# Peptides against a protein of PDB entry 2L9B, part 61

Target 1, 91 residues: chain A of PDB entry 2L9B
Amino acid sequence: ANFLSQKFPELPSGIDVNINMTTPAMMISSELAKKPKEVQLKFLQKFQEWTRAHPEDAVSLLELCPQLSFVTAELLLTNGICKVDDLIPLA
Target 2, 91 residues: chain A of PDB entry 2L9B as posed
Amino acid sequence: ANFLSQKFPELPSGIDVNINMTTPAMMISSELAKKPKEVQLKFLQKFQEWTRAHPEDAASLLELCPQLSFVTAELLLTNGICKVDDLIPLA

## One batch from the design tools (peptide; made by RFdiffusion4, then SolubleMPNN)

Design b1_p23_1_s3 (from b1_p23_1, 8 letters changed)
Fold by OpenDDE base, seed 4:
Structure b1_p23_1_s3 (fold): chain B 91 residues (1-91), chain A 23 residues (1-23)
Amino acid sequence: as target 1 above (91 residues)
Amino acid sequence: SEEEFRRFQQKVLELLDKVPKYP
């Protein structure tokens, strides 16, 4: 939790992430969707920068926090960076 | 499936590179 908050400051704090992937992802996406587009883009940019600098750790992070994959996908979609077909398969 | 999810995760990372670096 501390690691995630430090690396991704735009990630909403105080979110209870349980073993379920869908509900936490939806909740995080919902919270991020309430923020200005600039904040959403900043989150994506920070994540982009980190993944470029730490490609192997990025894979590990998504495995550790699989909800983040869905959150990121949703942000990519809602910000017009990709289309649904680009993400298939979704699960 | 696990394999499909892995591919999905990889695709997310690939598409993340499409995010513009500057606003």
Scores: peptide ipSAE 0.606, ipTM 0.911, DockQ to the pose 0.458
Fold by OpenDDE base, seed 1:
Structure b1_p23_1_s3 (fold): chain B 91 residues (1-91), chain A 23 residues (1-23)
Amino acid sequence: as target 1 above (91 residues)
Amino acid sequence: SEEEFRRFQQKVLELLDKVPKYP
């Protein structure tokens, strides 16, 4: 039940995140949507730091929770970090 | 396709580098 929280400590604390393919991503999306923009940005900053330090784990997380890519993309868009065209697959 | 989705995932991870470290 706490596998993801143990392996990925930068996920939101206090949430029972399991290894279901959809639950972690939807939990993150739901919780972050309730938070102010500064909290969303802080999450992105922590996610940035974590992915830099643990690139292989980041890939594994996105494979386990494919929806997380869309959640992250949405946060990047709504917080002005990137544009829609940046997310279009190249070639 | 799976390859297109993989590229999308990779792009998302790359775009995280554009997040400012400091406000």
Scores: peptide ipSAE 0.610, ipTM 0.910, DockQ to the pose 0.470
Fold by OpenDDE base, seed 5:
Structure b1_p23_1_s3 (fold): chain B 91 residues (1-91), chain A 23 residues (1-23)
Amino acid sequence: as target 1 above (91 residues)
Amino acid sequence: SEEEFRRFQQKVLELLDKVPKYP
């Protein structure tokens, strides 16, 4: 079993996605944006709880699925949790 | 760059902590 199936056993089977980071992230963000704000918040809350419990696995997940960083960033922005300049890397 | 993207990923994880746990 791969990392995702081991750490997220309840994830449904997915389809092949391209190796591009931007396109999958944009599609996922677009679909989530169509959901009620409560669903978006629940997604962020579940992800927050999991990353707190599994900080090393969280880093590994983002390395394996770099698109997830863009999805999370957009949800944080659209829900007013952070500003664009909060996401700018330091020199 | 890869280093800049790594810093971006770390910042996302940090900002995720700002999500309110309770409504």
Scores: peptide ipSAE 0.608, ipTM 0.912, DockQ to the pose 0.420
Fold by OpenDDE base, seed 3:
Structure b1_p23_1_s3 (fold): chain B 91 residues (1-91), chain A 23 residues (1-23)
Amino acid sequence: as target 1 above (91 residues)
Amino acid sequence: SEEEFRRFQQKVLELLDKVPKYP
């Protein structure tokens, strides 16, 4: 199976951004948090590689699976890659 | 809003680029 299918076997697609997606994202994040930091980093690295190679598809993926944005944000925070302020809208 | 969420998604992608390439 592909990377996303393995890590997000129950990730819903096409959910409206107007509904609360925090709980599903938290559940996914909690499962990833049970893995070693090395596994979490590898996930982020593979996602990074794919987004670099397919920047337009990356946008489409996040639109199709909006929960993934919250999961990714949580992983970035918990692994010290960014700060909360980095995720706050500026405009 | 949709626009705000779009901006959030874009920021996530930008920050994802900060992930170190090697462990």
Scores: peptide ipSAE 0.612, ipTM 0.910, DockQ to the pose 0.417

Design b1_p23_1_s4 (from b1_p23_1, 6 letters changed)
Fold by OpenDDE base, seed 5:
Structure b1_p23_1_s4 (fold): chain B 91 residues (1-91), chain A 23 residues (1-23)
Amino acid sequence: as target 1 above (91 residues)
Amino acid sequence: SKEEFEAFKQKVLELLDKVPKFP
């Protein structure tokens, strides 16, 4: 059984993006930014609910898909949920 | 660094809690 398939049954099949840590995230964020803000917020809300119900699985997901952390951070910023200074810099 | 990235992921999860809840 695949972790992603079990936890996200509605996730469409896709190709692996294994370029680097940030480029895939930037691409995904760019596409999500084209969606209405209500869609972006709904995504964040559903992700929030899931992480609260499955906190350890959420950590595992970000370990398996580290790019998702950057995607989520970008959505939090662009939707005014947090400020840049709230995020720990990777230096 | 690895430690900084782990902290970043944890911070993202914490900040996700600031998203308004469904009414």
Scores: peptide ipSAE 0.582, ipTM 0.906, DockQ to the pose 0.446
Fold by OpenDDE base, seed 1:
Structure b1_p23_1_s4 (fold): chain B 91 residues (1-91), chain A 23 residues (1-23)
Amino acid sequence: as target 1 above (91 residues)
Amino acid sequence: SKEEFEAFKQKVLELLDKVPKFP
């Protein structure tokens, strides 16, 4: 089993994302935005719990799937948890 | 840049901690 299958045993089979980082992220974020805010918050809370339990794996996941960082960022923004300035890349 | 993106990913994980905790 690959990394994703090991860390997310109930993750459904999928295809590689071979387009740019932002387009898939925008698509995923758009789909999540269609869900109730309670569902979005629950998603963030579950992700928070997982990253706390597996901090090294969380870093590795974002390296392997950089699109997820943008998805998470958009959810944080749209749910009022952070501001755009909080996410400006540090030089 | 690569350095900026690494910082971005780390910031996302940091800000994720601001999500309200489960009761």
Scores: peptide ipSAE 0.583, ipTM 0.906, DockQ to the pose 0.427
Fold by OpenDDE base, seed 2:
Structure b1_p23_1_s4 (fold): chain B 91 residues (1-91), chain A 23 residues (1-23)
Amino acid sequence: as target 1 above (91 residues)
Amino acid sequence: SKEEFEAFKQKVLELLDKVPKFP
């Protein structure tokens, strides 16, 4: 099972992600999960601010570091910012 | 698939915009 399937079994499987993406994402997420909720939220807020200021760079970042997409998704879910259905890839 | 993953990354960036803003 991939990262999202393990952490969020309600999410549909289907994204083929190799170990180079899932393992780092799991490690990063586990470290962030140890931080207080306030710290997690502040991280998201700063990331939001940066992506707004640098939208094309944000796309490039996730292209270069696809692991970060899973980390961000988990933070969005665990902090109640989005729902599981929001993260299902569009058919 | 590659297309699905690209869509996923784009969706993450879109949803990031829903994070509560700084006061």
Scores: peptide ipSAE 0.586, ipTM 0.906, DockQ to the pose 0.425
Fold by OpenDDE base, seed 3:
Structure b1_p23_1_s4 (fold): chain B 91 residues (1-91), chain A 23 residues (1-23)
Amino acid sequence: as target 1 above (91 residues)
Amino acid sequence: SKEEFEAFKQKVLELLDKVPKFP
């Protein structure tokens, strides 16, 4: 069992995801899931605010820490902000 | 693939904008 099978069963099999990315993401997500939803939402809101103020740095951050993209995606799903289909590449 | 992951990261950033905003 892995992050993709548990949270993104419909994602394309071609996504370049490996143990070095998924394991840290799973651990971080697990810790955040232990927090109240209000804390999770606040985290997302602060991250949203920062990315709006620093869009280029946000891209760089996800390049440096690709695990964070999976953590963020899981939080978006868990808190009902998006659907799995929203995260699947269309082309 | 590399391209798919880049698209994924971009989509995450886009969807992050859907988080309810602070007043």
Scores: peptide ipSAE 0.583, ipTM 0.906, DockQ to the pose 0.419

Design b1_p23_3_s1 (from b1_p23_3, 6 letters changed)
Fold by OpenDDE base, seed 2:
Structure b1_p23_3_s1 (fold): chain B 91 residues (1-91), chain A 23 residues (1-23)
Amino acid sequence: as target 1 above (91 residues)
Amino acid sequence: KLDPEKLLELLETKLEESGLKAS
């Protein structure tokens, strides 16, 4: 099994997206943006908790799925948790 | 492509500093 299947065995079925790096991120972000702020915050908190528990896997996930980095960044921005200047060094 | 380790560090730092808490 690949990394995603191994670490996320209960992943639901998804939809096809453009193979471009940013397009899938934009789609995910747009879907999350439709959810209440409470849900978005909960997502970030759960991601944070998982990262703390599995730091090596978190890095591997983002290396495998760079789109998720953009999703996370946008959530941080749109919820006022970070500023654009905080992201510049990451680019 | 964003640096994953730096992004995760940002998540940890800024989310904690925000003090936001989901009910």
Scores: peptide ipSAE 0.603, ipTM 0.899, DockQ to the pose 0.795
Fold by OpenDDE base, seed 5:
Structure b1_p23_3_s1 (fold): chain B 91 residues (1-91), chain A 23 residues (1-23)
Amino acid sequence: as target 1 above (91 residues)
Amino acid sequence: KLDPEKLLELLETKLEESGLKAS
């Protein structure tokens, strides 16, 4: 069992996507953008809470799934929570 | 690839500053 199966045992089944990180990020961001702002914000808040409780696992998750970093960044941008300049140090 | 530690720091800081809350 890998990291994801241990920490997220009830993840819904998915399909294979392009192994390039950019394409999966765009796909996920596109789907989340279709959801109400409440859902997008709830995602960020749940992610924040989980990160506070499991900081090491959060880093491990983003190392394993770097596309999630781009998804999170885009959610922050599109909801006016951060600015493009805030992302410069991350690149 | 974005720096994970920096992203999580950004999430923590900016989400709190935004004052936005979901119910």
Scores: peptide ipSAE 0.604, ipTM 0.899, DockQ to the pose 0.794
Fold by OpenDDE base, seed 3:
Structure b1_p23_3_s1 (fold): chain B 91 residues (1-91), chain A 23 residues (1-23)
Amino acid sequence: as target 1 above (91 residues)
Amino acid sequence: KLDPEKLLELLETKLEESGLKAS
């Protein structure tokens, strides 16, 4: 079992996406953007809570799935939680 | 690639500052 399977045993089966990290991010962001703002905010809040409890695993997750970083960044931007200049130092 | 640790710090800081809460 890999990291994702061990840490998230209740995740549904995924599908293969383009090897380019931008394409998976675009796909995930597109799906989340279709959800109500309430759902998007809940996602960020649950992710924040999990990160507080598992900081090292959170870093490992983003290293393994760098597309998730772009998804998170886009959610922060589109919901007015951060500004573009907040992301510049991260690039 | 975005810096993971800096992104997570941004998530923590800005989400709290926003005061947004889900019902």
Scores: peptide ipSAE 0.603, ipTM 0.899, DockQ to the pose 0.806
Fold by OpenDDE base, seed 1:
Structure b1_p23_3_s1 (fold): chain B 91 residues (1-91), chain A 23 residues (1-23)
Amino acid sequence: as target 1 above (91 residues)
Amino acid sequence: KLDPEKLLELLETKLEESGLKAS
């Protein structure tokens, strides 16, 4: 079993996303953008809570799925939670 | 690729700072 199977056993089986990291992130962000802002905010809050409880796994997740980093950044930006300048040092 | 640890730190600090809360 891989990292995702071990740490997220509830996840349904899926297909590999064999494209660059930006395109999958854009797709996810696009779908989330269709949801109410409350849903987007709840996603960030639940992600924050999970990272607090599982900091090592959170880093591992983002290393394995760097697409998620861009999704998170997009949500922070579009909801006015951070500025572009906040992301520059991360790039 | 964005630095994971720095992003998670940003999420922690900025989300709390924003004061936004979902019901």
Scores: peptide ipSAE 0.606, ipTM 0.900, DockQ to the pose 0.806

Design b1_p23_3_s2 (from b1_p23_3, 6 letters changed)
Fold by OpenDDE base, seed 3:
Structure b1_p23_3_s2 (fold): chain B 91 residues (1-91), chain A 23 residues (1-23)
Amino acid sequence: as target 1 above (91 residues)
Amino acid sequence: RLDPRKLLELLETKLEESGLKAS
């Protein structure tokens, strides 16, 4: 079993996406952008809480799925939570 | 790629600082 299967045993199979970073990130961001801001903030809040509780697992997740880094960054930007300048050093 | 550790640090701090919370 891979990392995702181990750490998220109840995660549904999902759908196939391109293996590159950009396409999955765009797809996920697009779907999240369709949700109310309340849902977007809830996503960030739950992700934040999980990261605090499992920091190394969170790092592993983002290393395995770098698409999620861009999704997270976009949510932070579009909701006015961070600025572009905050992300420049991360690139 | 974005540096995971730095991004997560940003997430952990900026959301709280912004005051934007889900109800």
Scores: peptide ipSAE 0.617, ipTM 0.903, DockQ to the pose 0.839
Fold by OpenDDE base, seed 1:
Structure b1_p23_3_s2 (fold): chain B 91 residues (1-91), chain A 23 residues (1-23)
Amino acid sequence: as target 1 above (91 residues)
Amino acid sequence: RLDPRKLLELLETKLEESGLKAS
């Protein structure tokens, strides 16, 4: 929470979610899936750009919020950017 | 959980390879 507030000061408070990885990931992915493919791609590109600029912060973010890893993976899969076989070594 | 470093590397590599570009 402190990390997120520090690195993303404009981030809203959010809402309570189940304390697991699956449910938050499903919720986020579901909302993103409602957006045009252009928006989904733009999200990935902005995430990529931010990761390039802040590589260690990106790692810390995913360690703190592992649900984002699943969201990212699903976006890569559903947009045909990677295959399931690409994710197997990461699991 | 997915390995953060490997996932970020995958994001970088595959997104570039795809050639997809947001308008």
Scores: peptide ipSAE 0.617, ipTM 0.902, DockQ to the pose 0.817
Fold by OpenDDE base, seed 2:
Structure b1_p23_3_s2 (fold): chain B 91 residues (1-91), chain A 23 residues (1-23)
Amino acid sequence: as target 1 above (91 residues)
Amino acid sequence: RLDPRKLLELLETKLEESGLKAS
């Protein structure tokens, strides 16, 4: 019924996290950081491709789950794809 | 919060510019 169920019907069960926006982001980023660099890059590439195909859905997702914005930013930073200066205007 | 539209634009631009690819 909600956006996530409608657009992502095959999502696996999640783990409860703190309602604070940054805490879930830190947890997700930490888990992704444990993956090989290739996996992290693949994640970003797939997210990019999905965003190209579904731009408004991508915006809606980040509006609904703002913690994912921080996860994405963290991946871009840690993989040297962007710099901190690139994120300042977004804050 | 980070601006979603601007972040997605950043993802698009910087990832493409990086040329990094995963197999």
Scores: peptide ipSAE 0.615, ipTM 0.902, DockQ to the pose 0.798
Fold by OpenDDE base, seed 4:
Structure b1_p23_3_s2 (fold): chain B 91 residues (1-91), chain A 23 residues (1-23)
Amino acid sequence: as target 1 above (91 residues)
Amino acid sequence: RLDPRKLLELLETKLEESGLKAS
């Protein structure tokens, strides 16, 4: 989308995936899960920092790419940062 | 879909509360 191209001009080409949200999220999460926990944590920290600096852009990103919401949620869960109960109100 | 605003709030609060730091 134009938003992504504008905000992330160096974004690499994507890969065609299933059009539903769950499958792409699972694929992304599985790749991230293969990385060291510190890399996963760094991702969350950088995402947090960027969100603080660009809160509305962060919301727009997640609205445009809802699969990233599931990726983020799974990273929070699998790294013990949040509990399932924390996600229930979001569903 | 997960509520983006609530998720980002959760990210900020829980990540901070965790006290975890990347090396």
Scores: peptide ipSAE 0.617, ipTM 0.902, DockQ to the pose 0.823

Design b1_p23_3_s4 (from b1_p23_3, 8 letters changed)
Fold by OpenDDE base, seed 3:
Structure b1_p23_3_s4 (fold): chain B 91 residues (1-91), chain A 23 residues (1-23)
Amino acid sequence: as target 1 above (91 residues)
Amino acid sequence: KLDPKKLLELLTEKLEKSGLKAS
């Protein structure tokens, strides 16, 4: 079992995506954007809670899946939680 | 690639500051 399977045993089976970082991020963002704002907010809240409890694993996850960083950033922006200049230092 | 540690800090700080709560 890989990192994702061990840490997220309840995740549904995934499919292969393009090796490019942008394509997976775009796909995930697109799917989440179709959900109500309530669902998007719950995702961010659960991710925040998990990050607080498992800070090193959270960093490892984003290192393994850097596309998830862009998904998270987009959700923060589109929901008015952060602004563009908050992300500039991260690039 | 975005800096993971800085992004996670941003997530925690800004989400909490926003006061948004899911029902």
Scores: peptide ipSAE 0.618, ipTM 0.907, DockQ to the pose 0.818
Fold by OpenDDE base, seed 2:
Structure b1_p23_3_s4 (fold): chain B 91 residues (1-91), chain A 23 residues (1-23)
Amino acid sequence: as target 1 above (91 residues)
Amino acid sequence: KLDPKKLLELLTEKLEKSGLKAS
């Protein structure tokens, strides 16, 4: 198993990231954008559930893989779940 | 770099408020 799988054994399926800051985010976002909205929503819901169950690990994951933050933010925005103004304070 | 804690709060709260549910 890879490092992420070992450290975060209950990560939602379908997440594939590496140590790069930008390219993995772009790749993940691009691939998810090709999927039906149902799949994108399912991803967000599973990530949400995992976050609720493992809040410290979720923070650690995003600290370790900051690119995943951008993926998540983009999905929230493009699916109308949040607005741009919601993201500004995070930057 | 986005603040992870705030992003996770946003994910949890806004997704819940959206009422969206995957079948």
Scores: peptide ipSAE 0.615, ipTM 0.906, DockQ to the pose 0.780
Fold by OpenDDE base, seed 1:
Structure b1_p23_3_s4 (fold): chain B 91 residues (1-91), chain A 23 residues (1-23)
Amino acid sequence: as target 1 above (91 residues)
Amino acid sequence: KLDPKKLLELLTEKLEKSGLKAS
């Protein structure tokens, strides 16, 4: 088992979140962008569900893997789910 | 670095509001 699986055993099923501090967010986003929009949406939905169930772990995950924050933000933007103005206060 | 807590709140609120649903 990888480090993330050990630390966060309840990560969304079917989604490989095996990213680390050396994994560029842009590479993850690029790979996800090649997938159908349904796959991208499913990623967000499963991440949302997990976040609701495990809010503390979700924050810890993003603290551990800040690249995932940028991946999530880009998916929200490119799928028209949020606006740029929504992200400005987060920067 | 984006604020984790605020981003997760955004994810939850905006995704739900969008009404988008994957099969």
Scores: peptide ipSAE 0.620, ipTM 0.906, DockQ to the pose 0.784
Fold by OpenDDE base, seed 5:
Structure b1_p23_3_s4 (fold): chain B 91 residues (1-91), chain A 23 residues (1-23)
Amino acid sequence: as target 1 above (91 residues)
Amino acid sequence: KLDPKKLLELLTEKLEKSGLKAS
């Protein structure tokens, strides 16, 4: 077991992907985009709840897996939850 | 690379304001 599985045991099971940041983000975003809006929203809500409960771990996760930041951002955009202008300060 | 702290703040703020809720 690696550090990721130990620190984040509740993460969904998956397979290894390219270590490049952009490619994994595009893959994950594409897969989530195929799911119903309810599933996408549930993901965001679970992520939000977990972030509130474990703010330090949430930052650590995004530092370790920066591709997840782009996935989250795209979900916020495509579901009309945020605007492009909201992401400018993050870039 | 997006700023993690700012993204998480955005997630929390905007998701709450959206009024969207999954069941």
Scores: peptide ipSAE 0.616, ipTM 0.908, DockQ to the pose 0.792

Design b1_p23_4_s1 (from b1_p23_4, 9 letters changed)
Fold by OpenDDE base, seed 1:
Structure b1_p23_4_s1 (fold): chain B 91 residues (1-91), chain A 23 residues (1-23)
Amino acid sequence: as target 1 above (91 residues)
Amino acid sequence: LPPLKVPSTVLSDEELEKIFELM
């Protein structure tokens, strides 16, 4: 939590998932899909650049927020950058 | 190290609220 506040001061506290209506994956997919393709690709670009520049912080972030890994994977898949089989070895 | 701006820049607070507390 301290790390998140330090590195992501604007990050909200978040909400729980109503598992009777949706799954976390579905919610993420839906929210991401609301963004224009240009915005989605910009996220991937900036996240990649940031990760390269701050690998230690990136590891910490992904440990604390594994959702971000899903976000990245979802964007890669939906934008046709990679296939599901390309991601399996990373799990 | 300056804070990461990517999430808040690309996604609204509402969207981040939904995403980062999931799973």
Scores: peptide ipSAE 0.025, ipTM 0.531, DockQ to the pose 0.083
Fold by OpenDDE base, seed 3:
Structure b1_p23_4_s1 (fold): chain B 91 residues (1-91), chain A 23 residues (1-23)
Amino acid sequence: as target 1 above (91 residues)
Amino acid sequence: LPPLKVPSTVLSDEELEKIFELM
């Protein structure tokens, strides 16, 4: 088993994305937007806390799952916590 | 370190399955 399945067994395996119809980023954005702001902020809060408690695991997870990086960035931007210019230096 | 449990209270299993599509 790979690192993801061993370290994060409760992550789903994922589903195929019809790349002719949409992109993973588009799907992420749409799914996140379906959630109330309070739920979106709760995700950020929990993810932040976990990252602080497990920084090296967090780095590994984000490297292997860029979807989560996009989730984080999207939530920061859409909730007005961050501006695009704030994220540019990280690219 | 303990394995991570993705909070299903934030995103449903179906939503997570979409989000965690691996490229």
Scores: peptide ipSAE 0.024, ipTM 0.531, DockQ to the pose 0.083
Fold by OpenDDE base, seed 4:
Structure b1_p23_4_s1 (fold): chain B 91 residues (1-91), chain A 23 residues (1-23)
Amino acid sequence: as target 1 above (91 residues)
Amino acid sequence: LPPLKVPSTVLSDEELEKIFELM
């Protein structure tokens, strides 16, 4: 088993991205838009709570799955919680 | 960008909850 499977054995598989036709960012934005606002906000809340309880694992997960960082940023922006300038210091 | 996958946790409340419960 690879490191990701060892550290996070129940981490679901993802959806493949055909980079010749789209980008991960485009696909993430499209998939997120399919979910209701309440579901999007629930994700943010659950992820925030989990991160507080498991900070070391949260860092590891975001290093291994950088797409989750984009997900978080996209949700913050599209739901009006943050502006682009708020995220620049984190880049 | 290099090839990536969109984790299904983004798409499923059920899977998201399962992961967080096990972590």
Scores: peptide ipSAE 0.025, ipTM 0.531, DockQ to the pose 0.173
Fold by OpenDDE base, seed 2:
Structure b1_p23_4_s1 (fold): chain B 91 residues (1-91), chain A 23 residues (1-23)
Amino acid sequence: as target 1 above (91 residues)
Amino acid sequence: LPPLKVPSTVLSDEELEKIFELM
């Protein structure tokens, strides 16, 4: 957490999930769905570019914020960019 | 596909937007 804050000081804090009412996955899916498709696709594009330019930072970020891996996967799946089978080798 | 690790905390809509702006 300290490393995360130091390396990514502009990263916002998250919000707690009431697991009795929803799941983190459900919440993420819901929040993503609020974004227009254009915004979703733009994020994927920019995240891809950023990851290629900063691979070590990307690894650190995704390790410390696993929800972002889910976000990325969800966006890829829901926008029809890839299938579940495409992600299995990465799991 | 095995479940991905998802903490009990997530990013709100606004927080996701902020991340988008950073990248």
Scores: peptide ipSAE 0.025, ipTM 0.551, DockQ to the pose 0.480

